# Ledger of designs, part 276: peptides against a protein of PDB entry 6GMG

Target 1, 331 residues: chain A of PDB entry 6GMG
Amino acid sequence: DSDDRVTPPAEPLDRMPDPYRPSYGRAETVVNNYIRKWQQVYSHRDGRKQQMTEEQREWLSYGCVGVTWVNSGQYPTNRLAFASFDEDRFKNELKNGRPRSGETRAEFEGRVAKESFDEEKGFQRAREVASVMNRALENAHDESAYLDNLKKELANGNDALRNEDARSPFYSALRNTPSFKERNGGNHDPSRMKAVIYSKHFWSGQDRSSSADKRKYGDPDAFRPAPGTGLVDMSRDRNIPRSPTSPGEGFVNFDYGWFGAQTEADADKTVWTHGNHYHAPNGSLGAMHVYESKFRNWSEGYSDFDRGAYVITFIPKSWNTAPDKVKQGWP

## One batch from the design tools (peptide; made by RFdiffusion4, then SolubleMPNN)

Design b2_p21_8_s3 (from b2_p21_8, 16 letters changed)
Fold by OpenDDE base, seed 5:
Structure b2_p21_8_s3 (fold): chain B 331 residues (1-331), chain A 21 residues (1-21)
Amino acid sequence: as target 1 above (331 residues)
Amino acid sequence: SIEEDLEQAYQSELDAKKRYW
């Protein structure tokens, strides 16, 4: 019940965080303590620490999406999403594989499709594209210059993204970023912006017109990346959870993880920040907790989800919500 | 709405799963 959601109180700007707790390879803390860390580490605007505003605390209070929201400065639109799918593996396993004992054909196909996605390759693709975008941003003082630079970079790399339509989320993502247009943000200057990455886990079987089996076990054909580009059409993602397969079973609609712009080359050493649920300290759900996970723990996901997308958006370079290095936990 | 999307987001099950994994 959204009615139990509470905005976390303000924390003094100079209050240091309490130590995070280890939790199965993750660092865990309560939301208020994350606010303290955020103020010390991520709050900087033009090199100055900022207290998390009431608006930002309200965004954060929404849970996993709130972490991405407060750090990206906008509610996730998920328009520029990447994944990696092994079509050969999928086809071969469908042809030569067999359902497990007690597994339905639909369940088998859904599982095979899920297993045919490579989270690491999807993440790497997003990082590659973000790097190209960042190069295009560096010397561009208007959107036209950015787009020209981007096309040149793609042509030089023989990247299939060069063939995308001008209306594609790939080319329109920057102009559709509110902080790009803000006077104290990008001020319509691409060189003031940088590409950042977050991830969304969600369910493939969201089509209400499809079979019940697809809603229960996944739609093997849904949310596949386009060959060559890795782009995922997210237009059909309506935050619909997996359908229960048995009485009493329930699934959640999504999970979000914030990566930002870490420069760590080893994917396994990257840190992903995410929340468990909306903040309800006096409700049944309890206080919101924030987790800092390594890629392995993030990418594993849950049975609630059979898709992972890596999404690119933009933030002003003056923000420190996406630093080059992220330390897991505190201290 | 964003609010509607968020209301459906995290049921107690993710909290339980995160505690055990």
Scores: peptide ipSAE 0.023, ipTM 0.659, DockQ to the pose 0.436
Fold by OpenDDE base, seed 4:
Structure b2_p21_8_s3 (fold): chain B 331 residues (1-331), chain A 21 residues (1-21)
Amino acid sequence: as target 1 above (331 residues)
Amino acid sequence: SIEEDLEQAYQSELDAKKRYW
């Protein structure tokens, strides 16, 4: 119950974290120890280490979404999302493949759709777009200059995103970022901002008006990226979990992973930071834990989800929540 | 709404479940 959530206490600014523990190929620690690491590594504003504020600790306490929230500076809106879907693979498998023993047709189609998404290509598309945006930001001192630069970059690369509407999340993402307008953030200067990436896992079968089979086994047609752009319409994502297939079965609604702006070219070596659940040290769930996973372990996801999206947002360059290099664990 | 999303976030037990499997 929401009544069990507790805001983690403040940690002294100079307190060093305890060593992380290995857990299924990930580095794991309790939330308070992550706060210690965060203060040492990620807390810097204009080069000065900061104590995590009460507000930030409260955001963090919400679990997996809290990790992305505290590092991005805002609750995830998920508006600028990318994925990769292999339509030829999907069609071929539907035509030539067969349901497994005991697998229903709907279950087969849902599984084939899930397997037709390429997480690595989706991530690479988001990184490509973030790079284009960063080039457009670099010398732009107002939004008009940023948009002009962005259009030029897209034209030079013959990118289909150049054809997006001016009201598209692609073009409006910067202006809709609170930290862009903050005096100590972007101060309305695009050149003070940088693009960052996080990921969301969720369920495709969220339409309550659809068949029960789609809610149980997935909607093969839902949340596909647009051809050419890779953009995913996230407007129908309402954080509705997968429907149970048997009595007593339950699924969780989403997972979030923070990447930021790592420069590691090898996707498999990138580090993703995420949490298990809200912080409830005195409740049934227990204390919140934070994990640092390599891309392979992050992208595998859970059976609770059949979709992954890679989302672009912005943070001030003066923040150190998205460094070029992220070290897994401690020390 | 953010409030609705936050309430639903309480259902996240992903890593807790994974540890017991």
Scores: peptide ipSAE 0.021, ipTM 0.597, DockQ to the pose 0.482
Fold by OpenDDE base, seed 2:
Structure b2_p21_8_s3 (fold): chain B 331 residues (1-331), chain A 21 residues (1-21)
Amino acid sequence: as target 1 above (331 residues)
Amino acid sequence: SIEEDLEQAYQSELDAKKRYW
């Protein structure tokens, strides 16, 4: 019950974190200890540490989405999302493959679709696009200059994104970012902003007008990336969880993981920060925990989800919520 | 609402699993 959610208390600015604990390849800690780490490592504005504000602590208290929320500065809109899907593999497996013993046709198709997504390629596509955007931002002092730079960069790379409409999430993402417009943020200066990445796991079978089988086992056709661009239309993602396949079964609606702007070239060495549930220290769920996972552990996801998207947004360069290097755990 | 969406996210056994996995 959301009524059990509590905002974590403030932590002194200079309080050091306690050691994280290992958990199946992840580093894990309680939310208040993450706040301590955040204040030491990620809180910097213009090079100065900041105490996490009450508002930020409240955002964080919402769980997995809260980690992305506090670090990106806004609730995730998920508009500029990327993935990679192997259409040939999908078609071939549907044609030549067979359901496993006890597997329904719908379950087979849903599984094959899920397995046809390549999380690493999806992540790499988002990183590629973020790099292009960052180059376009670097010396652009107004939105027009930024957009012109983007078009030039895309043309040079023969990228299909150059053909996107001016109103597309790709071109509109910056101007729709609140921190871009803030005086102490971007102040409408693109060169003060940088592209950052987070990931969302969610269920494909969210259409209530579709078959029950799609809601239970996935919709093989839903949330496919567009060919060439890798863009995923997220407009139909309404945070609807997977439908139960048996009585008493329940699924979570989403998971969020924060990557930021790490420069580690090896995807497997990148660190993803996420939470388990909303903070309810006196409730049935208990205290919120924060996890720092390597890409392998993050991208594996859960059976609750059959889609992973890698989303680009923007933060001011003056923020340190997306450093070049992220260390897993503490110390 | 965002709050409603968030409430739905954490009603499953996954919350327990996420603590360990």
Scores: peptide ipSAE 0.023, ipTM 0.640, DockQ to the pose 0.468; fails the geometry check
Fold by OpenDDE base, seed 3:
Structure b2_p21_8_s3 (fold): chain B 331 residues (1-331), chain A 21 residues (1-21)
Amino acid sequence: as target 1 above (331 residues)
Amino acid sequence: SIEEDLEQAYQSELDAKKRYW
C-alpha cells in the first residue's frame, strides 16, 4: 500500500557510503546508503556539497522514478523521447518467422515487435540530439538565441528534427523545464543549462479499447519512433501495466533509469542508476534499493515491459547530478 | 496528475521482484 511509503531519514553531510553489493553485474545498495553516495558525489551546487533535502529524499522514496526525479529535479514528463525501430526486421520476421511452440500469434507478434527495437541505437540517437542541444545552449543567453542555434545545428546536420513544429516537445522542452526559470538554476539563461538523458521502460499494450491480446502480449504498432527523427509519441503512455496472461500474474507499470550526461563513448560502459520500489522499510515491500547497472543490464529490462524510450530533459550546469563520469558502486 | 501517476506507481507490489534482478 502506498501508505507504507516512508521518507528516508537525513544522512550527515560527511557520512561516507558503505560498500555497494555486487548483484548480477549491477552494484546494489539500500536507499539510505545511496543518499550518502549522492551527497558525496552528486549533491554539489556551484561546487559546494549539499545535504539531500527533505523534499529530495521524499522524491527519492518513490523508487525507480524517484532516482530520476531527484537527479533531474522534476518529475519525469517523458515528452522528448527517442527510440530506434527496425521496420525491415519486423516485417521480415513476421513474414518468415513462426510462433514458437505454445506461443500464440499475438504473443509472437508482440515479441517480434519488442525484438525489433534497437536499444543501443535509440540511446545513441538521444545522445546525438543531446549533443546538438548542448552546442545550441553553449552561447545562448536567451531562448530565442537557443532556438536559432538549434535550428542552425540541425540544418547543418540535415536532421529531420529541423522540421518539427515550434510547439513540439523538441523545441519547447527547455522553456518547460522548471529549473531553467529558477533564479538559482538557469535563470532564463540557456547557457546555464545542459541536456541530460534518462530512460523509461513501459508496456505498449495500454489502449483499453484494443484487444485483450494486445494488452497481454503487446501492441506491435504502439510507441514506434517517427522515421527520421526517432521521436516517440509518449502521449498514450498512461503508466498502465501489462495485463496478466495467467491468474495471479502481475506486472509493474514502469521503470526509470538515470544516465545524465556521461561522456563515455562506449554505450556498454555507461552506468544507469535506478530503484526497485518505493521505500517501505516497515512494510511488506521493505526498504528501497538503488541499483547502478551497465547499459546491457539496464536495456535488457523486464518481461513487464516491451518498450524502452530514451528521454532528454535539462538541468542547470551548476548541478552535479549528471557528471561526465559515473563510477559504478562504492568505493 | 502526477499524484495519480505516483499512486499507480505504488500499486505494484510487484516492484519487489525487481530486487532480485
Scores: peptide ipSAE 0.022, ipTM 0.664, DockQ to the pose 0.557

Design b2_p21_8_s4 (from b2_p21_8, 15 letters changed)
Fold by OpenDDE base, seed 3:
Structure b2_p21_8_s4 (fold): chain B 331 residues (1-331), chain A 21 residues (1-21)
Amino acid sequence: as target 1 above (331 residues)
Amino acid sequence: SIEEELEQAYADELAAAKRNT
């Protein structure tokens, strides 16, 4: 029950983390130990270590979303989301493939749709766009200059995003970032901000007006990226979990993974930070654990989800929550 | 509004927080 959620206690600023534990190719630790690591590595504002505030600890306590929340400085809005979908593969598999033994047609179609998403290409697209945005930010001292730079960069690359409306999440994302407007953040200066990436896993079959089969096995047509841009319309994502397919089965609503602004060119070597559930040390769920996973372990996801999106947001450059290099585990 | 969307997001998170690994 959400009522069992507890805010982790404050950790002394100079307290070093205990070693992380290996867990299925991931580095794992309890949330309190992650706070210690965060204070040592990610807490810096203008080069100075900070103790994680009570507010930040409260955000973190919400689980996987809490990791992204504390590092991005805002609750995820997921508006600027990217994915890659192989339509030819999807059509070919539907045409030439057959349901497995015991698999329904709806289950088959849902599975084929899930398998037609390319997580690596989706991530690559988000990184490409983030790079373009970062170039546009670098020498822009007002939003108008940023937008002009962005349009020029897109034109130079012949990117389909140049055709997006000025009100689209793509162009409005910066102005809609609270930390951009904060005096100690961007202070309305784009050059003080940088693009960062996180990922969300979620269920496609969220439309309550659709068939029960779509809610159980996925909606093959939902949350596909737009051709050329790779943008995913996330407006219909309402954190509705997959419907049970058998009695007693239950699924969770989402998973979030924090990437930030790592410069590692090899996607397989990138580190994704995520949590298992909200912190309930005295409840049935137990203490929250934080995982640092390689891309393969993150992108694999769970049966709870059939969609993955890679989302761009912004943080002040003065924050160290998105360093160029992330080390898995501790030490 | 963005504020309304954020408020709804908070409400959704509180109502259906992730409960497993």
Scores: peptide ipSAE 0.027, ipTM 0.718, DockQ to the pose 0.164
Fold by OpenDDE base, seed 4:
Structure b2_p21_8_s4 (fold): chain B 331 residues (1-331), chain A 21 residues (1-21)
Amino acid sequence: as target 1 above (331 residues)
Amino acid sequence: SIEEELEQAYADELAAAKRNT
């Protein structure tokens, strides 16, 4: 139960991390050791190392979402989300494919829908949009200038996002970022901000008014990206886990992976940082562990989830929580 | 509102713990 959650203790600023452990292609460590790494590598504000604050340690203690939370500086709102869905593949597989032995029709449809999402293309779309946003931010000293630049960039690229409403998450994301308004953050200057990316894995069958089959096996029509833009309407995501298909079976609510602003062009070489569960060193779950995974291992996800979204948010350029290069593990 | 969304997000987070192996 969440009642067993404990805030990790403070780590001395100069304490070096212990070596990470290899785990199925990932680098793994206990949360306290991640704090040590974070302080050495990611904590920098204006080039100066910072001890992770009690508040930040508390955020981190929430598990996978905590990793994204501490690095983005805010709890994930997931408003500006992207994915890629192959509609033709989906239709063709439904038409020409058959359920596997023992697979129900609903299970088959849910599986086919899941398989019709392309994680790499979804990630690429988010990176493309983040790049456009970063160009729009570079010389913009107020929000109006940013928005004008953004619209121009989108028009030049003939991007369908240019047609989004001014109140859409796409255009409102920056002004809704707390760190943008902070004096030591953006200070209302877009040029002090940069776009960053994280990913969320979640379950499609969250509609309580839908059939039990959709809740168990997925809703094939839910959380698809809009054509042209790649935007996913996340308004119906309420962190509801997959329904059990058998007695005693349980699924988790979500997974979050932090990418930040890595410049590595090869998606397969990008590093994703995520946690396993909330920190409960004295509870049944045990201590929280942090993983640094390559994209392949991240994008594979778990059976708990049938959707992946790549979300854009913003952080101050003065923060080092999203460096151009991320090294997997330690040393 | 953003506040309502955050409150709901916190509530949902507290309700379910992810288990990664």
Scores: peptide ipSAE 0.031, ipTM 0.741, DockQ to the pose 0.201; fails the geometry check
Fold by OpenDDE base, seed 5:
Structure b2_p21_8_s4 (fold): chain B 331 residues (1-331), chain A 21 residues (1-21)
Amino acid sequence: as target 1 above (331 residues)
Amino acid sequence: SIEEELEQAYADELAAAKRNT
């Protein structure tokens, strides 16, 4: 019950973390220990360590989304999302493939659609776009200059994003970022901001007007990236979980993983930070745990989800929540 | 609006429970 959520207590600024525990290729720790690590490694504003505020601890307490929330500085809006979908693979498998024994047609189609997404290519696309955005930000001192730079970069790369409408999430994302407008953040100066990435796992079959089969097994046509751009329309994502296929079965609404702005070129070596559930130390779920996973562990996801999106947002360069290098675990 | 989306997101957050892995 969400009513059992508790805000983790403050940790002394100089308190060092306890060692993380290995967990199936991940590094795992309790939320309070992550706060300790966060204060030592990620809390820096203008090069100075900060104690995680009560507000930030409250955000963090929401679980997987809380990790992304505290590091991005805002609740995820998911508007600027990217994915990669192999349309040819999808069509070919639908045409030539067969349902497995005991698999319904709807289940088959949902599975084939899920398998037609390429998480690595989706992540690569987001990184590519983030890089373009960062170049556009670098010397832009107002939004107009940023947008002009962005259009030029896209034109030079012959990127289909150059054809997006001015009101597209692609062009509006920066001005819609609260920290961009904050005096101690971007202060309306694009050159003070950088693009960062997080990922969301969610269920495709969220349309209540659709068939029960789509809600149970996925909607093969939902949340596909637009050709050329890789943009995913996330407007229909309402955090609705997968419908149970059997009595007593329940699925989780979403998962969020924080990547930030790591420069590691090998996707498999990138670290993704995420939480298991909201912090309920006195409840049935127990204390929140934080995981630092490699990309392979993150991108694998769960049966609860059949979509993954890689989302771009912005943070001030003065924040250290998205460093170039992320070390897994502690020490 | 972004504000409306945030409000809706906040409303949905109350259910941010993920099972233990």
Scores: peptide ipSAE 0.036, ipTM 0.766, DockQ to the pose 0.201; fails the geometry check
Fold by OpenDDE base, seed 1:
Structure b2_p21_8_s4 (fold): chain B 331 residues (1-331), chain A 21 residues (1-21)
Amino acid sequence: as target 1 above (331 residues)
Amino acid sequence: SIEEELEQAYADELAAAKRNT
């Protein structure tokens, strides 16, 4: 019950974190200890450490989404999302593959669709686009200049995104970023902003008008990226969890992982920060824990989810919530 | 609007927050 959520207490600015614990290849810690790490490593505004504010601690307390929220400065809207789907693989597996023993046709199709998404290629596409955006931002002192630069970059790369409508989330993402408009943020200066990436795991079978099988086993046709651009229409994502397949079974609504703007070229070495659930130290769920996972452990996801999207948003360059290098755990 | 989307997102998150036990 969300009513058990508690805002973690403030941590002294100079308090050092306790060591993280290993957890199935991940680094794990309790939320209060992550706040300590965050204050030491990620809190910087214009090079100065900041104590995590009460508002930021409240955002963080929401769990996995809270980690992305506090680091991006806004609740995830997921409007500019990318993925990679191998249509040929999907068609081939449907045609030539067979359901496993005891697997229904719907379960088979849902599984094949899930397996036809390439998380690494999806992530790579988002990084590619973020790089293009960052180049467009570098010398742009107004939105018009940014958009002009962006169009030029896309034309030079012969990128299909150049054909997107001006109202597309791709072109509107910057202007719709609150921190871009803030005086202490971008102050309407694109050159003060940088593109950052987070990931969302969610369930495809969210259409209540569809078959029960799609809600239980996935909708093979839902949330596919557009060819050429890799853009995913996230408008139908309403945080609806997978439907139970057996009595007593329950699934969670989503998972969020924060990547930021790491420059590590090897995807497998990138670090993803995420939480387990909202902070409920006096409730049944217990205290919130924060995980720092390598890409492999993040991209594996859970059976709760059959889609992964890589989302681009923006933060001020003066923030250190998305550094070039992220260290897993502490120290 | 973006504001409406945020309001809906908040409502959805509060209604069914992720759990990982």
Scores: peptide ipSAE 0.033, ipTM 0.761, DockQ to the pose 0.164

